Peptides against a protein of PDB entry 7RZF. Designs and how they scored, part 196

Target 1, 358 residues: chain A of PDB entry 7RZF
Amino acid sequence: PFQEEHLKQLYKIVPIKDIRNLYVTFPIPDLQKYYKSNPGHYLGHLIGHEGPGSLLSELKSKGWVNTLVGGQKEGARGFMFFIINVDLTEEGLLHVEDIILHMFQYIQKLRAEGPQEWVFQECKDLNAVAFRFKDKERPRGYTSKIAGILHYYPLEEVLTAEYLLEEFRPDLIEMVLDKLRPENVRVAIVSKSFEGKTDRTEEWYGTQYKQEAIPDEVIKKWQNADLNGKFKLPTKNEFIPTNFEILPLEKEATPYPALIKDTAMSKLWFKQDDKFFLPKACLNFEFFSPFAYVDPLHCNMAYLYLELLKDSLNEYAYAAELAGLSYDLQNTIYGMYLSVKGYNDKQPILLKKIIEKM
Target 2, 358 residues: chain A of PDB entry 7RZF as posed
Amino acid sequence: PFQEEHLKQLYKIVPIKDIRNLYVTFPIPDLQKYYKSNPGHYLGHLIGHEGPGSLLSELKSKGWVNTLVGGQKEGARGFMFFIINVDLTEEGLLHVEDIILHMFQYIQKLRAEGPQEWVFQELKDLNAVAFRFKDKERPRGYTSKIAGILHYYPLEEVLTAEYLLEEFRPDLIEMVLDKLRPENVRVAIVSKSFEGKTDRTEEWYGTQYKQEAIPDEVIKKWQNADLNGKFKLPTKNEFIPTNFEILPLEKEATPYPALIKDTAMSKLWFKQDDKFFLPKANLNFEFFSPFAYVDPLHSNMAYLYLELLKDSLNEYAYAAELAGLSYDLQNTIYGMYLSVKGYNDKQPILLKKIIEKM

## One batch from the design tools (peptide; made by RFdiffusion4, then SolubleMPNN)

Design b2_p20_7_s1 (from b2_p20_7, 12 letters changed)
Fold by OpenDDE base, seed 2:
Structure b2_p20_7_s1 (fold): chain B 358 residues (1-358), chain A 20 residues (1-20)
Amino acid sequence: as target 1 above (358 residues)
Amino acid sequence: VSRYEPLTDDEGILHIIFEV
């Protein structure tokens, strides 16, 4: 377990690969016994969220961060880590203190809003979907995984414990949030820019690094993190499937798409799934415009239109992805192509959102 | 995913962050 002397430390690490990463790490109690509520997953879901008002959205808008991951990791016996890890831009490497300030502002927002049961319910539902539709692992790999899990869970719960949330525990969420403080932080910056500026070598792998105490003024700056009005809790994910019914195969089901609608303005082909038997669908739309490719100006306008449309849909992209939905938009010689794929239940909602932005 | 996966696979980096 990390003692107080190991806290408020900054590590500057030289990577082998050309990477720029920031690790903001907090020692937390062992949460393994709380797997039914999994407060670390709740916090990881929010801190790692990519939607509007998220930590990542703001850090991307600043040009400082490309990607963000957040969550709990096993440590040594009796403790865990909560980690916020970001891929830094070259500019972000110059703004690490401000990036971490934004992290603490987001954490402060989570404290101010308090634990949300609806967010827990979404995590529960998403995990239930992931469990239900998990890929078939190879038996040998699966047995080895289960053998590892048996050290942590009762035999009766081993198959479900990693996925099924059962208990909303706001007290445990608050307890973990209380550990996510500047006085408990360990910071690591990974960059080749530290080459020749290190004074230590890691014993086992020879990794070069420098260790410094974080200045008290910087800790105090992070402790005084205000509520940044740009940070918001995510909106409810409308795309989470709830109906998993597989419709029976029709007797006249064709092995190829059948024309089921033919009008002056539209043709519709349909093929029922006869192979996978999943509650999934693929919707493909081709839109035709006589003006889309008539001249270079119209081509450029059509391109710009699609880019603006894609940008306007970014607010839904992450929520759709989490729910196992995806969309694609492409320019064609005749106009545009739209594809919507994934669980069929909420595809109409995503499609409606797309059409409303068109 | 209930478990954090680091953005690097470099064991030396991970050792410094999590074990030192």
Scores: peptide ipSAE 0.405, ipTM 0.901, DockQ to the pose 0.581
Fold by OpenDDE base, seed 5:
Structure b2_p20_7_s1 (fold): chain B 358 residues (1-358), chain A 20 residues (1-20)
Amino acid sequence: as target 1 above (358 residues)
Amino acid sequence: VSRYEPLTDDEGILHIIFEV
């Protein structure tokens, strides 16, 4: 277990690859026994959220971060880590202290709002969907995985333990949040810019690094992280499927798409799934405009329109993805293509959101 | 993303961060 001497440390690490990463790590208690509530997953869901008012959204708006991952990792015996890992821009590399301040501001927001049962319920529902519709793994790989996790879970639960949440434990969420403090932080910055500025070499791989104590002034700055009014909890994910009914195969079901609607302005083809029997659909829309490719100006306007439309839909993209929905928008030589794919239950909601932005 | 996957596959970096 990390002793107090290993806390409040900054590691400057030279990578082999040209990467810029920040690791903000917190030693936490072993949470393995709490797998039914999985407080680390709850916190990883919120800290790693990509929607409006998220940590990533703000750090992207500053131009400092490209991607963010948050969650728990196994450590040595008797402890785990909670990690916030970001891909840094060149500008973000200059603002690491401020990036970490924003992380602590977001964590402070989570403390101020307290544990939310509805967020836990969404995590539970998402994981239940992922479990129910999990793709078949190769038998050998699956057996080896199950054999490995039998050390951690009862035999009766070994198939479900990684997916099924059962208990809302606000006390455990608060307990983990209490470990996510500046006094418990370990920071690693990974960048080629530290080449020739290191004084240590890792014994196993020869990785060059420098270790420094984080100044008490910086720790105090992070301890005094205020509530940043830009940070908000996510809204409820309206795209989470609840109906998984598979309609019976029609007697007249064709192996190819049948024309079911033919009008002056629209044609509709339909094919029922006769192979997979999943509560999923694929909606494809092709829009034809005689003006889309009439001249270079119209082509450029159609391109710009689609880019603006995509940007206006970014607020829904992450929530849809989490719920197993996706959309695609493309310019075509005849106009525009829209595809909506995934679980059929909430596709009308996503389609409505797209149409409202068009 | 709620599952931690490190943004690097560099074992030397991971060792410095997690095995100290």
Scores: peptide ipSAE 0.309, ipTM 0.871, DockQ to the pose 0.663
Fold by OpenDDE base, seed 1:
Structure b2_p20_7_s1 (fold): chain B 358 residues (1-358), chain A 20 residues (1-20)
Amino acid sequence: as target 1 above (358 residues)
Amino acid sequence: VSRYEPLTDDEGILHIIFEV
């Protein structure tokens, strides 16, 4: 366990690659025994959320952060880490204290709202989907992984343990949230801008760094993080599949797409899956317009239209992705291409959202 | 993203952050 002397530390690290990263790390208890409730996963889901009112959404809106990942990581024996890691912009590198303030404001929002059983249920459902439809891992990697996790789980649970959410434990969520405090923080900033400003060298890899205590004033600023009204819990994910029924192969099923509708304004081809037998579909739409590429002005207008459309769909993109749905929008020389892929159950919902924004 | 994966593969950086 980190002693008090290892807490409230700032590391300025020189990377080999031209990267700008911030690591906000909290030592937490070993949560392995709580795998059935997995409070660290619950918190990682919320802190790492990319939807409206998320931490990432606010930090992106300020131009400070490109990407964010949050979650638990294994540590040494008897402890874990909870980490919030962001890719910093050049401007974000100048605003690290304010970025971390926003992290604590979001954490404070999670404390104020308290543990939400519906969020846990969504995590449970997402993990169940991921388990049921996990791609066949390479046998060698899978066997080695299973051998490693046999030390942590009963043999009967070892196949499911990584995906098993069974128990909603608000007490454990609150316990982990109580460790996500400024007094328990370790901060690492990774940037080439620290070159020539370091005083230590890491023994194994020769990485140059500087270690400093975080000023008490800064710790107090983070401790007094108020509720920021921009932070909100995510809305319910409407794209999580619940129906996994595979329709029987039709007797008239063709090996290639068959034309099933031919009208003056549309043609429709259909191919039933005869190979994979997954509750997945791929919907592809090609829109034709004689005006889309008639001249440079129309080309630019069609481009701008798609960029605006994509931007207007950002609120759904992350929730769809979490649920195993994706969409693609492209300009074509004849107009526009739309593709919707993934689990078939909620594809109509995503398609409707796209069409409503068009 | 449910599982934390570091944004860097730089082992020296990871060592400073996690193995101290």
Scores: peptide ipSAE 0.387, ipTM 0.898, DockQ to the pose 0.652
Fold by OpenDDE base, seed 4:
Structure b2_p20_7_s1 (fold): chain B 358 residues (1-358), chain A 20 residues (1-20)
Amino acid sequence: as target 1 above (358 residues)
Amino acid sequence: VSRYEPLTDDEGILHIIFEV
């Protein structure tokens, strides 16, 4: 476990690859025994959220960060880490202190709002869906994984322990949040810009690094992180499926899509799933416009329209993806293509939102 | 990115093709 002398440290690390990463690490208690409540997953879900009012949304809006991952990571027996990892832009590399300030502002927002049972319930439901409809893994990889996790979970729960949440424990969420403080932070910045500026070499991989104490003024700045009014909790994810009913096969099910509607303005083909029997659908829409590809101006207008449409849909993209829904929008020489895929239950909601933005 | 890996759509989608 880290001692006090190992806290409030900054590591400047030279990578082999041209990458820019920031790791903000907090020592936390061993949460393994709490896998049924998984408070680290709850916090990772919120801190790692990509929707409006999220930490990532704000950091992206500033051009500082491309991606963000938050969550617990195993240490040795008896302790864990909570890590926030971001992919830095070139500009973001200059604003690391401000990025970390925003992390603490978001954490302060989580403290102010307190633990939310509905967020836990969404995590529970999402994980239950992921478990129930888990894809077939390669047997060798799967058996090796299961053999590894048998050290951590009872044999009876080994298949479910990583997925099935059972208990809402606001006390454990607060306990972990209380460890996510500036006084407990370890910061690592990974960038080639530190080449020739390091004074240490890591023993195992020969990684060049510099270790510095974080100035007390910077720690104090992070300790005094205010409530940033741009940060909000996510809204409820309306795309989480609740109905998994599989309709019986039609007696006249064809191996190919059948034309079930033919009108002057639309044709509809339908193919029932006769192979997988999943509560999933793929909705494909081809929109025809005689103007889409008539000249270079119209081509560019059609392109710009789709880019604006995609941008307008970004607010739903992450919530849909979490719920096992996806969409795709493409320009064609004939007009536009739209695909909506995933669990059929909430596809009409996503489709409606797409059509309302069009 | 929350650790929710998107469910891969590789298996079992009902295809509805709309020509509009």
Scores: peptide ipSAE 0.020, ipTM 0.429, DockQ to the pose 0.037

Design b2_p20_7_s2 (from b2_p20_7, 12 letters changed)
Fold by OpenDDE base, seed 5:
Structure b2_p20_7_s2 (fold): chain B 358 residues (1-358), chain A 20 residues (1-20)
Amino acid sequence: as target 1 above (358 residues)
Amino acid sequence: VSRYQPLTDDEGIYHVIFEV
């Protein structure tokens, strides 16, 4: 476990690959015994959220960060890490202190709002869906995985422990959140820009790095992180499926799509699934317009329209993805293609959102 | 993303961050 002397440290690391990454790391207690509540997953879900008012949304809006990952990692015996890891832009590399300030502002927002049972319930439901519809792993790999996790979980729970949440523990969420403080931080910046500016070499891999103490003034700046009004908790994920009913195979089920509606303005083909028996559907829409490709101007307008439409739908993309829904929008030589795929239960909601933006 | 997945596969970087 890192002692107090190992906290508030900055590492400047030279990568082999041309990457720019920031790691903001907090030593936390071992949470393995709390797997039924998984407070680290709760916090990772919120800190790693990509919707409106999220940490990532704000850092992207500044042009500083491309991607963000948040969550717990195993440490040495008796402790873990909570990590916020971001991919930095060239501009973001110049604003690391401000990026970390925004992280602490978001963490402060989580403290101010307190633990939310509805967020835990969404995590529980999402994990239950992931468990229920998990793809079959290769028997050998699966057996080896199970053998490994038997050290951590009761035999009766070994199959479910990684997925099923059972207990809302706001006290444990607060306990972990109390460890996410500037006085408990370790920062690593990974960039080729540190080449020739390092003074240490890691013994095993020869990684070049510099270690320095984070100035007390910077720590104080992060400790005084106020509430940033741009940060908001996510809205409830309306796309989480709750109905998993598989409809019986129709007696007249065709092996190929059958034309079930034919009108002057639309044709509809349908094929029932006769193979997978999953509560999933694929909705495919082809829109035909004689004007879409009549000339270069119309082509460019059709392209611009789809780009604007995609941008307007970004607010739903992450929530849909978490819920196992996806959509695709493409220009075609005849007009536009729309696809909606995933769990069928909430597809009408996503489709309605798309249509409302069209 | 709620599960920590590292943005790099460089073991040397991880050693510096988590073991040094």
Scores: peptide ipSAE 0.293, ipTM 0.862, DockQ to the pose 0.699; fails the geometry check
Fold by OpenDDE base, seed 1:
Structure b2_p20_7_s2 (fold): chain B 358 residues (1-358), chain A 20 residues (1-20)
Amino acid sequence: as target 1 above (358 residues)
Amino acid sequence: VSRYQPLTDDEGIYHVIFEV
């Protein structure tokens, strides 16, 4: 376990690849025994959220970060880490202190709001869906994985333990949040910009790095992180499926799509799934316009329209993705293509939102 | 990293074609 002397450290690391990453690491207790409540997953869901009012949304708006991942990571026996990892822009590399300040502001927001049972319930539901409709894995990989996790879980739970949440434990969430403090931080910055500025070499891989203590002034700035009004908890995810009914195959089911509606303005083709029997659907829409590709101006206008439409849909995209829904929008030479895929239950909600933005 | 597995291509197909 890291002692106090190992905390408040900054590592400047030279990568082999041209990458810019920030790792903000917190030592946390071993949470393995709490797999039924999984407080680290709860916090990772919120800290790693990509919706409006999220940490990532703010950092992206500043042009500092491209991607963010938050969550628990196994350490050695008896301890874990909570890690927030971001992909830095060139500008973000200059604002690492401010990025970390925003991380602590978001964490402070989570403390102020306290543990939310509805967020836990959404995580539970999402994980249950993921378990129930899990894709087939390669047997060799799967068996090896299961063999490994048998050391951590009872035999009767080994298949479910990584997915099924059972217990809302606000006390454990608060306990982990209490470890996510500036006094408990380890920071690693990965950038080629540190080449020739390092004084140490890692023994195993020869990675060049510099280790420095984080100045007390910087720690104090992070400790004084206020509530940033831009940070908000996610809204409830309206896309989480609740109905998984598989409709019986129609007696006259054809192997090909059947034309079920034919009008002057629309044709509708339908094919029932006769192979997979999943509570999923694929909705494909082709919009035809004689203007879409008539000349370069109209083509570019159609392109710009689509990019603006995609941008306007970003608020829903992440929540839909979490719930196992996706959409795709493409320009065609005839107009526009829209696809909505995933669990059929909430597809109408996503489709409605797309159409309302169009 | 989406903690959720990507959708499989194994979806029921609905095609709606609008000719405007």
Scores: peptide ipSAE 0.007, ipTM 0.400, DockQ to the pose 0.019
Fold by OpenDDE base, seed 3:
Structure b2_p20_7_s2 (fold): chain B 358 residues (1-358), chain A 20 residues (1-20)
Amino acid sequence: as target 1 above (358 residues)
Amino acid sequence: VSRYQPLTDDEGIYHVIFEV
């Protein structure tokens, strides 16, 4: 485990690839025994959230960060890490201290709100869906993985332990949050901008780096991270499927899409799944407009319209994706194409939201 | 990064084609 002397350290690392990354790492207790509650997953879900009021949304709005990942990572035996990793823009590389301040402001928001049972329930439900409808893995890789995790889980639970949450443990969530403090931080910045500015070489990979102590004034700035009113907990994910009923195959099911509705303004084709028998559907819409491709101006207007529409749908896109729903919007020479895919139960909700934004 | 594996495109295709 890291001693106090190993905390509050900054590493400036030169990558081989042209990448800009920030790693904010906290030593945490070994949470392996708490896999049934998985407090690190709960925190990773919130810290790594991409919806409105999230850490990523704010950092992206400032032009500092492209992507964010939060979660627990295994260490050696008897300790773990909680890591917040971001992909930095060129501008974000100049604002690392402020990015980390925003991380601590978000963490402070999580402390102020306290553990939310409904968030745990959403994580539980999402993981249960992921387990139930898990794709087939390559047998060799799967068996090797299972053999590895047998060291951590009872034999009876080895298949479910990585997915199925059983216990809401607010005490463990708070315990982990108490470790996510500036006094416990290790920061790594990965950028080619540190080339020729390093004084150490890593023994295993020859990675050039510089290690320095984070100034006490910077630590104090992070310790004094107040509540930022831009940070909010996510709203409840309305796209989480609850109905997984598979309708029986119709007696007259055709191998091809059948025309089930024909009107002056619309045609509807339907094909029932006769192959996969999953509680999933693909909804495809083609919208026709005589104006979509009439001239270069209209083509560009149609393009801009779809870009604006996609932007207006960003608030739902992440929540839908988490719930196993996706949408696609494309310009066509005839107008517009919309696709909605995933679990059928909540597709009408997503479709309605898309149509209301159109 | 969504922890959810992208749904394989092999989803049971209910094609609802609306021509509007």
Scores: peptide ipSAE 0.013, ipTM 0.401, DockQ to the pose 0.021; fails the geometry check
Fold by OpenDDE base, seed 2:
Structure b2_p20_7_s2 (fold): chain B 358 residues (1-358), chain A 20 residues (1-20)
Amino acid sequence: as target 1 above (358 residues)
Amino acid sequence: VSRYQPLTDDEGIYHVIFEV
């Protein structure tokens, strides 16, 4: 485990690839024994959330970060890391101290709100869906994976331990949150901008880096991270499927889409799945407007309309994706195209949200 | 994301971050 001398360190690292990354790492206790509650997953779900009021949403709004990953990583024997890793913009590279301040503000928000059982339940439900509908892995890869996992889990749990949450442990969530403090931080900035500014070379790979102590003033700024009113817990994910019933194949099921509705304003085709037998559907809508492509002005207005519509739906995109739903909106020469795909149970909810924004 | 997946596969970067 890292000693106190290894904490509050800043590493400036020269990458081989042209990347700009920030790693904010926290040594944490070994949480492997707590796999049934998985407090690291709970925190990773919230810190790595992409919805409104998330850490990523705020950092994107400032133009500092493109992507964010948060979660637990295995360390050496007897400890783990909690990591917040972001892809930095050029501007974000200049604001690393402020980015990390926002991370601590979000962590402070999590402390202030306390552990939420409903969030745990969503994680449990999402993981259960992922387990139930996981893709068939190659036998060789799967057996090797299972052999590795057998070192950590009882034989009876080895197939489920990575997915099935069983116990809500607010005490363990708080324990991990207590480790996510500025006094327990290791920071690494990865950028080619450090080329020629390093004084150390990593022994095994020749990676050039500079190590510096983080100034006490900076640590104090992070320790004094207040509540940022822009940070909010995510709303409940209304798109998580709960009904996985597969309807029986109709005797008169056609191998091609059948016209089931024909009106002056709409035609509807339907085809039942006769191949995959999954609780999934694809909804495809083509909208026709005589004005969509009548002239360049209308074409540009139709384009702008869809861009604004997509932007207005962005609040649902991540939650839908987590729940195994997706949508697509495209301009056509006749109007617009909408598709909704994924688990059928909550598709009507997503469709309603789309139509309400139209 | 339930498991931390790094944004880079550069082993040298990992050694600096996690082993040094």
Scores: peptide ipSAE 0.284, ipTM 0.861, DockQ to the pose 0.667; fails the geometry check

